Peptides against a protein of PDB entry 6B4E. Designs and how they scored, part 186

Target 1, 295 residues: chain A of PDB entry 6B4E
Amino acid sequence: TNFDKISKMFWHYKDKIAQIKQDIVLPIKKADVNVRNLLSRHKRKINPKFGQLTNSNQQLFKIQNELTQLINDTKGDSLAYHWILNFIAKAVVHQAETEVRVKPESALPLGKLTLYLLVQFPELQELFMARLVKKCPFVIGFTCEIDTEKGRQNMGWKRNNENKWEDNTSYDERMGGILSLFAIITRLQLPQEFITTTSHPFPIALSWHILARICNTPLNLITNTHFVILGSWWDAAAVQFLQAYGNQASKLLILIGEELTSRMAEKKYVGAARLRILLEAWQNNNMESFPEMSP

## One batch from the design tools (peptide; made by RFdiffusion4, then SolubleMPNN)

Design b2_p29_5_s2 (from b2_p29_5, 14 letters changed)
Fold by OpenDDE base, seed 3:
Structure b2_p29_5_s2 (fold): chain B 295 residues (1-295), chain A 29 residues (1-29)
Amino acid sequence: as target 1 above (295 residues)
Amino acid sequence: SSSPMDDASEDLLEFIKEIEKESEHLYPI
């Protein structure tokens, strides 16, 4: 693992967030009143859609169609189009931080919706990845020290209005929620209509990178959060990961589930204990996945 | 500092490198 490359990737996406603010978000504030009104209306229609997802494919397809139409209405203005996509990227990640963190299986419908939008609107891909990396750098296997304010900020820790850091549980849950969504996206097949015409924008290889990079991370940088997000990843994608990479997947799952947890045993991390339970379930031929969506 | 990957099998290490190479185009750098 080239950690310098990972660091460069991390900073690239951080810079992209700054660019998005300068080139998309701020310019729209000065745009024509009709454009601003259009985007305000669309924002209000789009925002509730992510919370309207259920385990129903019928509901998913309805929402996909509604969002597609709303996004297409903006294509006549490039700035408006990019603004609405950036809004969607933010909204999806926010849904992961709020809903998926408390109900991990909700990542499946959200992931299906997101993957559809990523393929249908390719310009969403970079906007979404930049947002993911900013919020949860674990999605690219980036880790830094959290002993400094800057380190915590880089790892996506939040402060409240009193400049107090969020508690560890809240951070862990948010990271787990975001990672669950990303893991789901990586393990989903493209919608049937796109399989022959488009490559997967965030394929299962990106899940491989997360696991491999964490396994290469210096142990002094490993925290409970690493185990929490690995557990979230496991619930979301381990079955499909094993299907994709077979024996090599098994080796990597053993490395994270057994070896990494064993090396960190003295820390008594609750996330590590959970990951061991997942490993043991697998060893007992009881690996579970999220339930498939209903028609 | 050590990591779990330090004890990984050679075939796994090779496979990791292969996947990294095959997916290099997915990253902007």
Scores: peptide ipSAE 0.404, ipTM 0.909, DockQ to the pose 0.915
Fold by OpenDDE base, seed 1:
Structure b2_p29_5_s2 (fold): chain B 295 residues (1-295), chain A 29 residues (1-29)
Amino acid sequence: as target 1 above (295 residues)
Amino acid sequence: SSSPMDDASEDLLEFIKEIEKESEHLYPI
């Protein structure tokens, strides 16, 4: 693993977030009143759609069509189009932080919707990835120390209105929710209409990178959060990961489930204990996946 | 500092390199 490359990638996306603020978000505040009014109306229509997802493909397709229409209405103005896509990127990640953290299986409909939008609107891809990396650097296997304020900020820790850091449980759950969404996206097949015409923007190989990079991370940087997000990834994608990479996937799952947990056993991390249970379930041929969506 | 990957099999390490190489285009750098 080239950690210098990973760090460069992390900072690229951090810079992209700054660029988005400067080139998209701030300029819209000074845009024509008609454009601002359009975007305000669209924002109000788009925002509730993510909460309207169910375990139904029929409902998913309805929401996909509604969002597609709303996004297409902005294409006449490049700045408006990029603004609405950035809003969607933020909203999807926020849904992962709030809903998926409590109900991990909700990542499946959210992931299907997100993947559809990423393919339908390619300009969303970089906006979404930048938002993911900012909120959860684990999606690219980035880790740094969290003993400093800057380190915590880089790893996506939030402060409340009193400028206090969030509690460890809240952080772990948020990271787990975001990673569950990303893991689902990586293991989903493209929608049928795109399979022959488009390459997957975030394929299963990106899950491979997450696991491999964590296995290469210096042990002194490994925290409970690493095990929590690995457990979240496991629930979301382990079955499909094994299908994709076979014996090599099995070896990597053993490295995270057995070796990494064993080397960190002295820390007694709750996340590590859960990951060990997932490993044992797999060894007993009881590996579970999220239930498929209804028709 | 040691990591679990230090004890990985050679075939796994080679496969990791292959997947990384095939996926380079997916990252901006």
Scores: peptide ipSAE 0.390, ipTM 0.904, DockQ to the pose 0.918
Fold by OpenDDE base, seed 2:
Structure b2_p29_5_s2 (fold): chain B 295 residues (1-295), chain A 29 residues (1-29)
Amino acid sequence: as target 1 above (295 residues)
Amino acid sequence: SSSPMDDASEDLLEFIKEIEKESEHLYPI
């Protein structure tokens, strides 16, 4: 693992967030009133749609079509188009932080929707990844110390209005929710209409990188959150990961499930205990995946 | 600092390198 490269990637996306604010978000506030009104209307129509997802493919396709139309309506103005895509990127990540956090299986319809949009609107890819990395650096296998304020900020910890850090449980759950979404995206196949024309923007290899990079992370930087997100990843993608990489996947799952948990056993992390249960379930031929969506 | 990867088999380490190489284009840098 090249940690320097990972760090450079992390900072690239941090800089991209600053750029988005400067080049997209701030300029639109000064844009023509008609553009602002258009975007305000579109925002109001778009925002509820993520919460309207169900375990139904029919409902998914409906929402995909509605979002596609709403996004296409903005293409006549490049700034408006990029603003809408950035809004969508933020909304998707927010949905992961809130809904997927409490209902992990909701990552599947959200992930399918997101993957469709990422392929349909390629400019969303960098906007989305930048938002993911800012909120959950684990998506690229980035880890730093959290004993400093800067370290906590880098790892996506939030402060409240009183400048108090969020509680550990809230942080762990948010990270788990975001990572569940990302894991789902990485293990999904492209929609049938794109398979022959487009490569997957965030393929299963990115899940490989998450696991491998965590396995290479210095043990003194490993926290309960690492185990929580590994457990969230496992529920979301372990079955498909094993299908993709076979015996090499098995070795890596053993490294995280057995070896990493064993080396950290003295910490008695709740996330590590859960990951052990997932490992044992797999060893007993009882590895589960999220239920498939209904027609 | 030790990590679980320190005990990884040579074939796994090679495979990790292959996946990293094949996926390098997926990263902006």
Scores: peptide ipSAE 0.389, ipTM 0.904, DockQ to the pose 0.915
Fold by OpenDDE base, seed 5:
Structure b2_p29_5_s2 (fold): chain B 295 residues (1-295), chain A 29 residues (1-29)
Amino acid sequence: as target 1 above (295 residues)
Amino acid sequence: SSSPMDDASEDLLEFIKEIEKESEHLYPI
């Protein structure tokens, strides 16, 4: 694992977030009133759609079509188009932080929608990844110390209006929710209409990178959150990961489930205990996956 | 500091390198 490369990726996306603010978010405030009005209307129509997802593919397809139309309505103005995509990227990640954190299986419809949009609108890919990395650096296997304010900020910790850090449980749940969404995206097949024309923008290899990079992370940087997000990843993608990489996947699952948990046993992390249970369930041929969506 | 990867089999380490190489285009840098 090249940690220098991972750090460069992390900072690339941090810089991209600053660029998005400078080149997209701020300029639109000075744009033509008609453009601003269009975007305000579209924002209001788009925002509730992520919460309208269910376990129904029919409902998913409806929402996909509605969002596609709304996004296409902005293509006449490049700045407006990029603004709406950035809004969508933020909204999807926010949905992961709020809904997926409490109902992990909701990552499946959200992930399907997101993957469709990422392929349909390629410019969303960088905007979305930048938002993911900013909010949950674990999606690229980035880890730093959290004993400093800057370290906590880099790892996506939030402060409230009183400048107090969020509690550990809230942070763990948010990271788990975001990681669940990302894990689902990586293990989903492309929609049939895109399989022959487009490569998967965030394929299962990115799940491999997450696990491998965590396994190679210095143990002094490993926290309960690492185990929580590994458990969230496991629920979301372990079955498909094993299907993709076979014996090599099994070895890596043993490294996270057995070796990493054993090496950190003295810390008595709750997330590690849960990951151990997931390992044991797998060893007993009881590995579970999220249920498939209904027609 | 030691990591679980330090005890990984050679074939796994080679496979990791292969996957990283094959997926290099997925990185923005």
Scores: peptide ipSAE 0.377, ipTM 0.901, DockQ to the pose 0.907

Design b2_p29_5_s3 (from b2_p29_5, 12 letters changed)
Fold by OpenDDE base, seed 3:
Structure b2_p29_5_s3 (fold): chain B 295 residues (1-295), chain A 29 residues (1-29)
Amino acid sequence: as target 1 above (295 residues)
Amino acid sequence: SSSPFDSASEELKEFLEKIEKESEDLFPI
């Protein structure tokens, strides 16, 4: 693992967020009133759609079609189109931070919707990845120290209006929610209509990167959050990961589940304890996945 | 400082490098 490369990737996406603000978000504030009104209406229609997802494929397809139409209405203006995609990227990540964190299995319908949109609207891919890395740098296996204010900010920690950091549990849950969504996306197959024409924008290899990069992370930088997000990843993708990479996947799961947890045992991390339970369940031939969606 | 991956098999390390190389275009720097 080249940590310098990972750091460069992290900062690339941080710069992309700044660019999005300058080139997309701020210009729209000065755009024609008709464009602003269009986007305001579309924003109001789009935003509730993510919360309307259920375990139903029928409902998923309905929402996919509705969102597709709403996005297509903006394609005549490049700036408006990119603005609505950036809004969607933010909204999806926000849904992961709020809903998926408390109901991890909700990542499946959200992930299916997101993957569909990422393929249907390729310009969403960079916008979404930039948002993910900003909010949860674990998605690219980036880790830095959190002993400094800047380090905490880089790792996606939030402060309230009183400049107080969020509590560890809230941070862990948010990171877990975002990572669950990302993990689901990486393990989903493309919709049938795209399989022959498009490559997967966020393939299962990105799950490999997360696990491997965490295993290569200096132990002094490993926190409870690392184990929490690994557990979230496991619930979301471990079954499909094993199917994709076979014996090599198994080795990597043992490294995170046994070796990493053992090396950090003195810390008594609750996330590590959970990850060991997941490992043991697997060893007992009881690895679970999220339930498949209904028709 | 050491990491768990330091004790990993060479096969796994090679596989890691392969996967990272194959997916390099996903992360422009």
Scores: peptide ipSAE 0.232, ipTM 0.823, DockQ to the pose 0.855
Fold by OpenDDE base, seed 5:
Structure b2_p29_5_s3 (fold): chain B 295 residues (1-295), chain A 29 residues (1-29)
Amino acid sequence: as target 1 above (295 residues)
Amino acid sequence: SSSPFDSASEELKEFLEKIEKESEDLFPI
């Protein structure tokens, strides 16, 4: 694992977030009133769509079409188009932080929607990845120390209005929710209409990177959160990961489930205990996947 | 074991082989 490369990638996306603010978010405030009104209307229409997802593919397709139309309405102005995509990127991640954290299986419809949008609107890819890395650096296998304020901020810890850090449980749940969404996206097949024309923007190899990078992370940087997000990843993608990489996938699952948990046993992390249970379930041929969506 | 990538392009197969090779240098047991 090349950690310098990972760090460079992390900071690239941090810089991209700053750039988005400077080049997209701030300039739109000075844009033509008609453009601002358009975006305000579209924002109001788009925002509830993510909460309207169900376990129904029919409902998913409806929402996909509605969002596609709303996004296409902005293409006449490049700044407006990028603004609406950035809004969507933020909204999707927010949905992961709020809904997926408490109902992990909701990552499936959200992930399908997100993957569709990422392919349909390629400019969303960088905006979305930048938002993901900012909110949950684990999506690229980045970690740093959290004994400093800057370290915590880099790892996506939030402060409230009283400048108090969120509690560990809230952080773990948010990271788990975001990682569940990302894991789902990586293990989904492209929609049929895109398979022959487009490469997967966030393929299953990115799941490989997460696992491999965590396995190679210095043990002194490993926290309960690492095990929590690995457990969230496992629930979301382990079955498909095994299908994709076979014996090599099995090796990585053993490394995280057995070796990493054993090396950290002295810490008695709750997330590690859960990951051990998932490993044992797999060893007993009881590996579970999220239910497929209905028609 | 059958992979969903068995029908994939040669480029993807080569990529998987690369990943497999890189996986040999993972976390030491």
Scores: peptide ipSAE 0.038, ipTM 0.613, DockQ to the pose 0.048
Fold by OpenDDE base, seed 2:
Structure b2_p29_5_s3 (fold): chain B 295 residues (1-295), chain A 29 residues (1-29)
Amino acid sequence: as target 1 above (295 residues)
Amino acid sequence: SSSPFDSASEELKEFLEKIEKESEDLFPI
C-alpha cells in the first residue's frame, strides 16, 4: 500500500470539491433566471426519486428513465448539466447517509440506480467520487488521526450549529451507510446494455483496495469506525468479493475478520465484535448477501 | 507500527500489487 498515493488522491478530491463550488455551484447562482428556474424545477423533480426506490426492478427502471430524461433536458447548457449531476451526486450520498444507514439493503436499488447513472453520464463519476471521499474517506482506504480538529474534518466528521462534533454512533452509522452504497456499486455488474461497450467505472478492485489499505493502516489509527465500515462492506459485498478473487479474497477476509480484530481485542470495539460474528457465520457456511430485487 | 498485512503470505502481497497496478488508471491523479 502506497500511503503517499492515497493521501494525494484524498487531497485531489478535496480540491475537486472546492473547484465544483467555484466553477459549478457559485456561477449558477448568477446565471440567467430561466436557467435557475429550470434547475429549480428539475431539482424538485429529481430529489424525491431516490426515496421512491424499492426492491423492484420495474420501479428502478422507471426511475432510471425519468432521471435520464431530466438530466438530458439540461445538456444544452454545460453549466446546467454539470450542476444537475453535482446535485445528483450530493443527493445519492445524502440518501446513503440517511436511508441506507437505517436500512442497509436499500443500498442495492440505490447502487443499481447510481451505477446506471455513472455509466450513462460519465461526467458524474468524478463529481460522485469527490463527494464520497469528502464524506467518507474510507471509500479510498484513507485514514488519518482524529485527535485533532483537522483530522476529524478530514475523516468526514460533522459539526453541528453549536460547533460540537457529532456523536460516535451517528458518525459510525453515516460512514457505514455511505460505504455500503459504495461497496454495492463495486460488486454490481454493469447493466446488460453496457457490458460490451463500457468498462465498469468503480469495479470490485476498489473493494480490494479498501480492505487491503485498512489492513495496512497503522494500528494506532484503527477505530471502531473501521470495523463498522468493514461490517457494512461485508454485508454488502463479501459474497461477490469471494466470487471475484477466490482464495485471495478468503485470505483478505481472514485478515480483517480474524487478525485485525484480534490485534485490536483490548479495545473491545462493538464493530469488531460484529465483524467477528460475520467471520464466524462465514466459517459456518452461512455467509449472507442482500436479497435480490424483484422483477 | 505493525499491521495485519505484515503477516500476510507473499502470494497475497503479490496479488495485492497486481490488483493495485491493474486498477491504477481508475483514479487519474
Scores: peptide ipSAE 0.239, ipTM 0.829, DockQ to the pose 0.875
Fold by OpenDDE base, seed 4:
Structure b2_p29_5_s3 (fold): chain B 295 residues (1-295), chain A 29 residues (1-29)
Amino acid sequence: as target 1 above (295 residues)
Amino acid sequence: SSSPFDSASEELKEFLEKIEKESEDLFPI
């Protein structure tokens, strides 16, 4: 693993977040009143859509079409278009932090919607990835120390209004929710209409990168959160990952489920215990996946 | 049916193999 490359990627996306603020978010605050009103109306229409997702493909397609129309209405103004895509990127990640956190299987409809939008609107890809990396650096396999304020900030830890860090459980669950969404996206097939014309923007290989990079992370940087997000990834993508890479996938699952957990056994991480249970379930031919969506 | 790995580009295969090897070196199985 080239950790320098990963660090460069991490900082690239941090810089992108700063650029988005400077070139998209702040300028819109000073834009023409008509543009601001348009975006305000669109924001109000878009925001509820993510919570309207169900296990129904019919409902998914409805929401896809509604969002597509709303986004297309902004294409006449490049700044407005990029602003609405950035808003969507933020909203999707927020949904992962809130709903997917408590209901991991909700990542499936959210992931399908997100993948559709990422393909339909390519400019969303960098905006979304920047938001993901900012909120959950684990999506690119980035890890740093968290014994400093800057380290915690880099790893996506939040502070409350009293400048207190969030509790470990809240952080772990948020990271798990975001990673579940990302894992789902990586294992989904492109929508039928795009399979022949477009490459997958976040392919299953990115799941390999996450797992492999965590396995190669210095053990002194491994925390309970690493095991929590690996467990979240496992629930979301392990079945499809095995289908994609076969024996090599099996090796990597053993590396995270057996070897990494064993190396960290002295820490008695709850996330590691759960990951061990997932490994054992797999060894007993009881690996589960999220249920498929209804028609 | 060929796995996505089998159909991957040579660059991707080399990368995956490299990562696999690095992981094996760290966590022999």
Scores: peptide ipSAE 0.094, ipTM 0.632, DockQ to the pose 0.061; fails the geometry check

Design b2_p29_5_s4 (from b2_p29_5, 12 letters changed)
Fold by OpenDDE base, seed 1:
Structure b2_p29_5_s4 (fold): chain B 295 residues (1-295), chain A 29 residues (1-29)
Amino acid sequence: as target 1 above (295 residues)
Amino acid sequence: SSSPMDDAPEDLLKFIEEIEKESEHLFPI
């Protein structure tokens, strides 16, 4: 694992977030009143759509079509188009932080919607990845120390209105929610209409990167959060990961489930205990996946 | 500092490198 490359990638996306603010978000505040009014109306229509997802493919397709129309209405103005896509990227990640954290299986409909939008609107891909990396650096296998304020900020820790850091449980759950969404996206097949025409923008290989990079992370940087997000990833993608990479996937799952947990046993991390249970369930042929969506 | 990957099978290490190389085009660096 080349950690210098991972760090460069992390900082690239941090810079992209700054660029998005400067080139998209701030300019719209000074844009024509008609453009601002359009975007305000569209924002109000788009925002509730993510909460309207259910375990129904019919409902998913309805929402996909509605969002597609709303996004297409902005294409006449490049700045408006990029603004609405950036809004969607933020909204999807926010849904992962709030809903997926408490109901992990909700990552499946959200992931299907997100993957559809990423393929339908390619300009969303970089906007979305930048938002993911900012909020949850684990999506690219980036880790740094959290003993400093800067380190915590880099790892996506939030402060409240009193400038206090969030509690460890809240952080762990948010990271787990975001990673569950990303894991789902990586293991989903492209929508049938795109399979022959488009490559998957975030394929299962990106799940491989997460696991491999965590396994190669210096042990002194490994925290409970690493185990929590690995457990979230496992629930979301382990079955499909084994299908994709076979014996090599099995070896890597053993490394995270057995070896990494064993080396960190002295810390008594709750996340590590859960990951051990998931490993044991797999060894007993009881590996579970999220239920498929209804027709 | 040691990591679990230090003791990983050589075939797994090679496979990791292959997957990383095949997916390099997905990122700007």
Scores: peptide ipSAE 0.402, ipTM 0.910, DockQ to the pose 0.872
Fold by OpenDDE base, seed 3:
Structure b2_p29_5_s4 (fold): chain B 295 residues (1-295), chain A 29 residues (1-29)
Amino acid sequence: as target 1 above (295 residues)
Amino acid sequence: SSSPMDDAPEDLLKFIEEIEKESEHLFPI
C-alpha cells in the first residue's frame, strides 16, 4: 500500500471541497434571482426524498424518477446543475450520518438510489466522493493520528459550538453509517439500463482497497473506529465481496476478522469484539446480508 | 510499526497490488 498516494487522494478531495465552495456554492448566492428561486424550490422538493425511501423497489423507482426530473430541470444552467448535484451529494451523506447509522439496512435503498444518480448524472461522482472523503476518510482507507486537533478534523471528527469534540460513540456510529452506504454502493450491480453502456463508478475494488489499506495501517493508528467501520462494511458487503474475489476475499476477511482483532486484543475494543462475532458467524456458515428489497 | 499485512500470504500481497493498479484510473491524483 502506498500511503503517500492515499494521502494525496485525501488532500485532493479536501481541495475539491474548497473548490466546490468557491466555484459552485458561493457563486450561486450572487446568481440571478430566478435561478436562486428555482434552486430553493428544488432543494425543498429533493431533500425529503431520501427519507421517503423504504424497502420497496416501487418506492425507489418513484423517487428515482422524481429526482431525475428535478435535476434535469437545472441542466440548462451549468452552475445550477452542479449546485443541485452538490446539494444531493451532501444530502445523501447526511442521510447516512443520521438514518443509516441507526438502521444499517437502510443503506440498501439509499445506495441503490445513489448509484442510479451517480450513473445518470456523472458529474455527481466527484462531488459525492469529495463529500465522502471529507466526512469519512475511511472510504479510501486513509488514516491519520487523532492526538492532534488537525488529525481529528482530518478524520472527520466534529466539534460543537462550544468547541467540544463529539463523543466516541457518536463518531463511530456516523463513520459506520457513511461506510455502510459506501460499501453498499460498491457491491451493487448497475441498473440494467446502464450495464452495457457504463462502467461502475465505485466498483467492488474500492471495498478491497478499504480492507487492504486498513490491514496495512500501522497498528499504533488503529482505533475502535476502524473495527466499527469494518463491521459496518461486513454487514453491508461481505457476502458480495466473497462472491467477487473468492479465495482472496476470504484471506482478507480472515486478516481483518482474526489477525487484526488479535493484534489489538489488549485494547478491548468493542468494535473488534463485534467483528470477531461476524467472523465466527461466517466460520459457522451463518454469514448474513441485508434483506433484499421488496417489489 | 507492524501491521497484519506484514505476515500476509505473498499471493494476497500481489493481488492487492493488482487491484490497486487496476483501480488507479478511478482517482484523479
Scores: peptide ipSAE 0.404, ipTM 0.911, DockQ to the pose 0.868
Fold by OpenDDE base, seed 5:
Order: sequence, then structure tokens, then C-alpha cells
Structure b2_p29_5_s4 (fold): chain B 295 residues (1-295), chain A 29 residues (1-29)
Amino acid sequence: as target 1 above (295 residues)
Amino acid sequence: SSSPMDDAPEDLLKFIEEIEKESEHLFPI
């Protein structure tokens, strides 16, 4: 694992977030009043749609079509188009932080919607990845120390209005929610209409990267959160990961489930205990996956 | 510092390198 490369990726996306603010978010405030009004209307229509997802594919397709139309209405102005995509990227990640954290299986419809949008609107890909990396660096297997304020900020810790850090449970849950969404995206097949024309923008290989990079992370940087997000990943993608990589997947799952947990046993991390239970369930041929969506 | 990867099977290590190389284009760096 090339950690220098991972660090470069991390900082690339941090810089991209700053660029998005400078080149998209701030300029739109000075745009034509008609453009600003259009975007305000579209924002109000788009925002509730993520919460309207259910376990129904029919409902998913409806929302996909509605969002596609709303996004297409902005294509006449490049700045407006990029602004609406950046808004969507933020909204999807926010949905993961709020809904998926408490109901992990909701990652499936959200992931399907997100993957569709990522393929339908390729410019969303960089905007979305930048938002993911900013909010949850674990999506690229990035880890740094969290004993400093800067380290915590880099790892996506939030402060409240009183400048107090969020509690560990809230952080763990948010990271788990975001990682669940990302894991789902990586293990989903492309929609049928895109399979022959487009490569998967965030394929199952990115799940491989997460696991491998965590397994190669210096143990002094491993926290409870690493085990929490690995457990969230496991619930979301372990079955499909085993299908994709077979015996090599099994070896990597053993490394995270057995070796990493054993090496960190002295810390008595709750996330590690849960990951051990998931390993044991798999060893007993009881690996679970999220239920498929209804028609 | 030691990591679980230090004791990983050689075939797994090679496979990790292969996947990292094949996936390089997925990251705009």
C-alpha cells in the first residue's frame, strides 16, 4: 500500500472542496436572478426526494426520473448544473449521516439512486468523492492521528456551535452510515441501460482498497471507528465481496476479522467485538446481506 | 509498526498490488 499516494488523494479532494466553494458555490450567489431562482426551486424539489426512498424499486425509478428531469433543467448553464450536482452530492452524504446511520439497510435504495446519478451525470463523480473523502476519509482508506485538532478535522470529526467535538458514538455512527452507503455503491451492478456503455465509477475494487489499506495501517492509528466502519462495510458488502474475489476475499476478511481484532484485543473496542461476531457468523455459514428491494 | 498485512500470504499481497495498479485510473491524482 502506498500511503503517500493515499495522502495525496486525500489532499486532492480537500483542495477540491475548497475549489468547489470558490468556483461553484460562491459565484452562483452573483449569478443572474433567474438562475438563482431556478436553483432555489430545484433545491426545494430535490432535497425531500432522498427521504422518499423506500425498499421499492418502483419508487426508486420514479425518484430517479424526477431527479433526472430536475438536473437536466439546469444544463443550459454550466455553473447552475455543477451547483445542483454539488448540492446533490452534499444531500446524499447528509442522508447517509442521518438515515443510514440509524437504518443501515436504507443504504441500498440510496446507493442505487446515487449510482444511477453518478453514471447519468459523470460530473457528479468528483463532486461526490470529494464530499465523501471530506466527511469520511475511510472511504479511501486514509487514516491519520486524532490526538490533534487538525487530525480530528482531517478525519471528519465535527464541532458544534460551542466548538465542542462530537462524542465518539456520534462520530462512529456517522462514519458507519457514510461507509455503508459507499460500500453499497461499490457492490451494486450498474443499471442495465449502462452496463454495455459505461464502466462502474466506484467498483468493488474500492472496497478492496478500504480493507487492504486498513489492514496495512499502523496499529497505533487504529481506533474503534476503524472496526465500526469495517462492521458497517461487512453488513453492506461482504457477501458480494466474496463473490467478486473468492479465496482472496476470504483471506482479507480473515485479516480484518481475526488478525486485526486479535492484535487490538487489549483495547477492548466495542467495534472490534462486533466485527468478531460477524466473522464467527461467517465461519458458521450464517453471513447475512441486506434484503433485496421489492419490485 | 507491525500490521496484519505484514503476515499476509504472499499471493494475497501480490493480488493487493494488482488491484491497486488496475484501479489507479479511478483516482484523479
Scores: peptide ipSAE 0.402, ipTM 0.911, DockQ to the pose 0.893
Fold by OpenDDE base, seed 2:
Structure b2_p29_5_s4 (fold): chain B 295 residues (1-295), chain A 29 residues (1-29)
Amino acid sequence: as target 1 above (295 residues)
Amino acid sequence: SSSPMDDAPEDLLKFIEEIEKESEHLFPI
């Protein structure tokens, strides 16, 4: 694992967030009133759609089509188009922080929708990844110390209006929700219409990177959150990960489930205990995946 | 600082490197 490269990637996306603010978000506030009104209407139509997802493929396709139309309506103005995509990127991550957090299986329809949009609108890819890395740097296997304010900020910790940090449970759950979404995206196949024409923008290899990079992380930087997100990843993607990489996947799952948890046993992390349960379930041939969506 | 990867089998380490190399194009840097 090249930690310097991971750090450079982390900062690239942090800089991209600043760029998006400067080049997309701020300029649109000064744009023509007609453009602002268009975007306000589109925002109001787009925002509810993420919460309208169900375990139904029919409902998914409906929402995909509606979003595609709404996004296409903005293509005549490059700034408006990029603003809508950035809004979508933010909304998807927000849905992961709120809904997927409490209902992990909702990551599946959200992930399918997101993957469709990422392929249909390639400019969304960098906007989405930048938002993911800002909110949950675990998606690229980045870890730093959280004993400093800067370290906590880098790891996506939020402060409230009183400048107090969020509680550990809230942070862990948010990170788990975001990572569940990302894990799902990495293990999904492209929609049938794209398989022959497009490569997967965030393939299963990115799940490999998350696990491998965490296994290489200095133990003094490992927290309960690492185990929580590994557990969230496991529920979301472990079955498909084993299918993709076979025996090498098994070795890596043993490293996180057995070895990493054993080395951190003295900490008595709740997330580590859950990961042990997931490992044991797998060893007993009872590895579960999220239920498939209905027609 | 030690990590679980320090004790990983050589074939796994090689595979990690291969996957990292194959995936480099997915990152902007």
Scores: peptide ipSAE 0.404, ipTM 0.911, DockQ to the pose 0.886

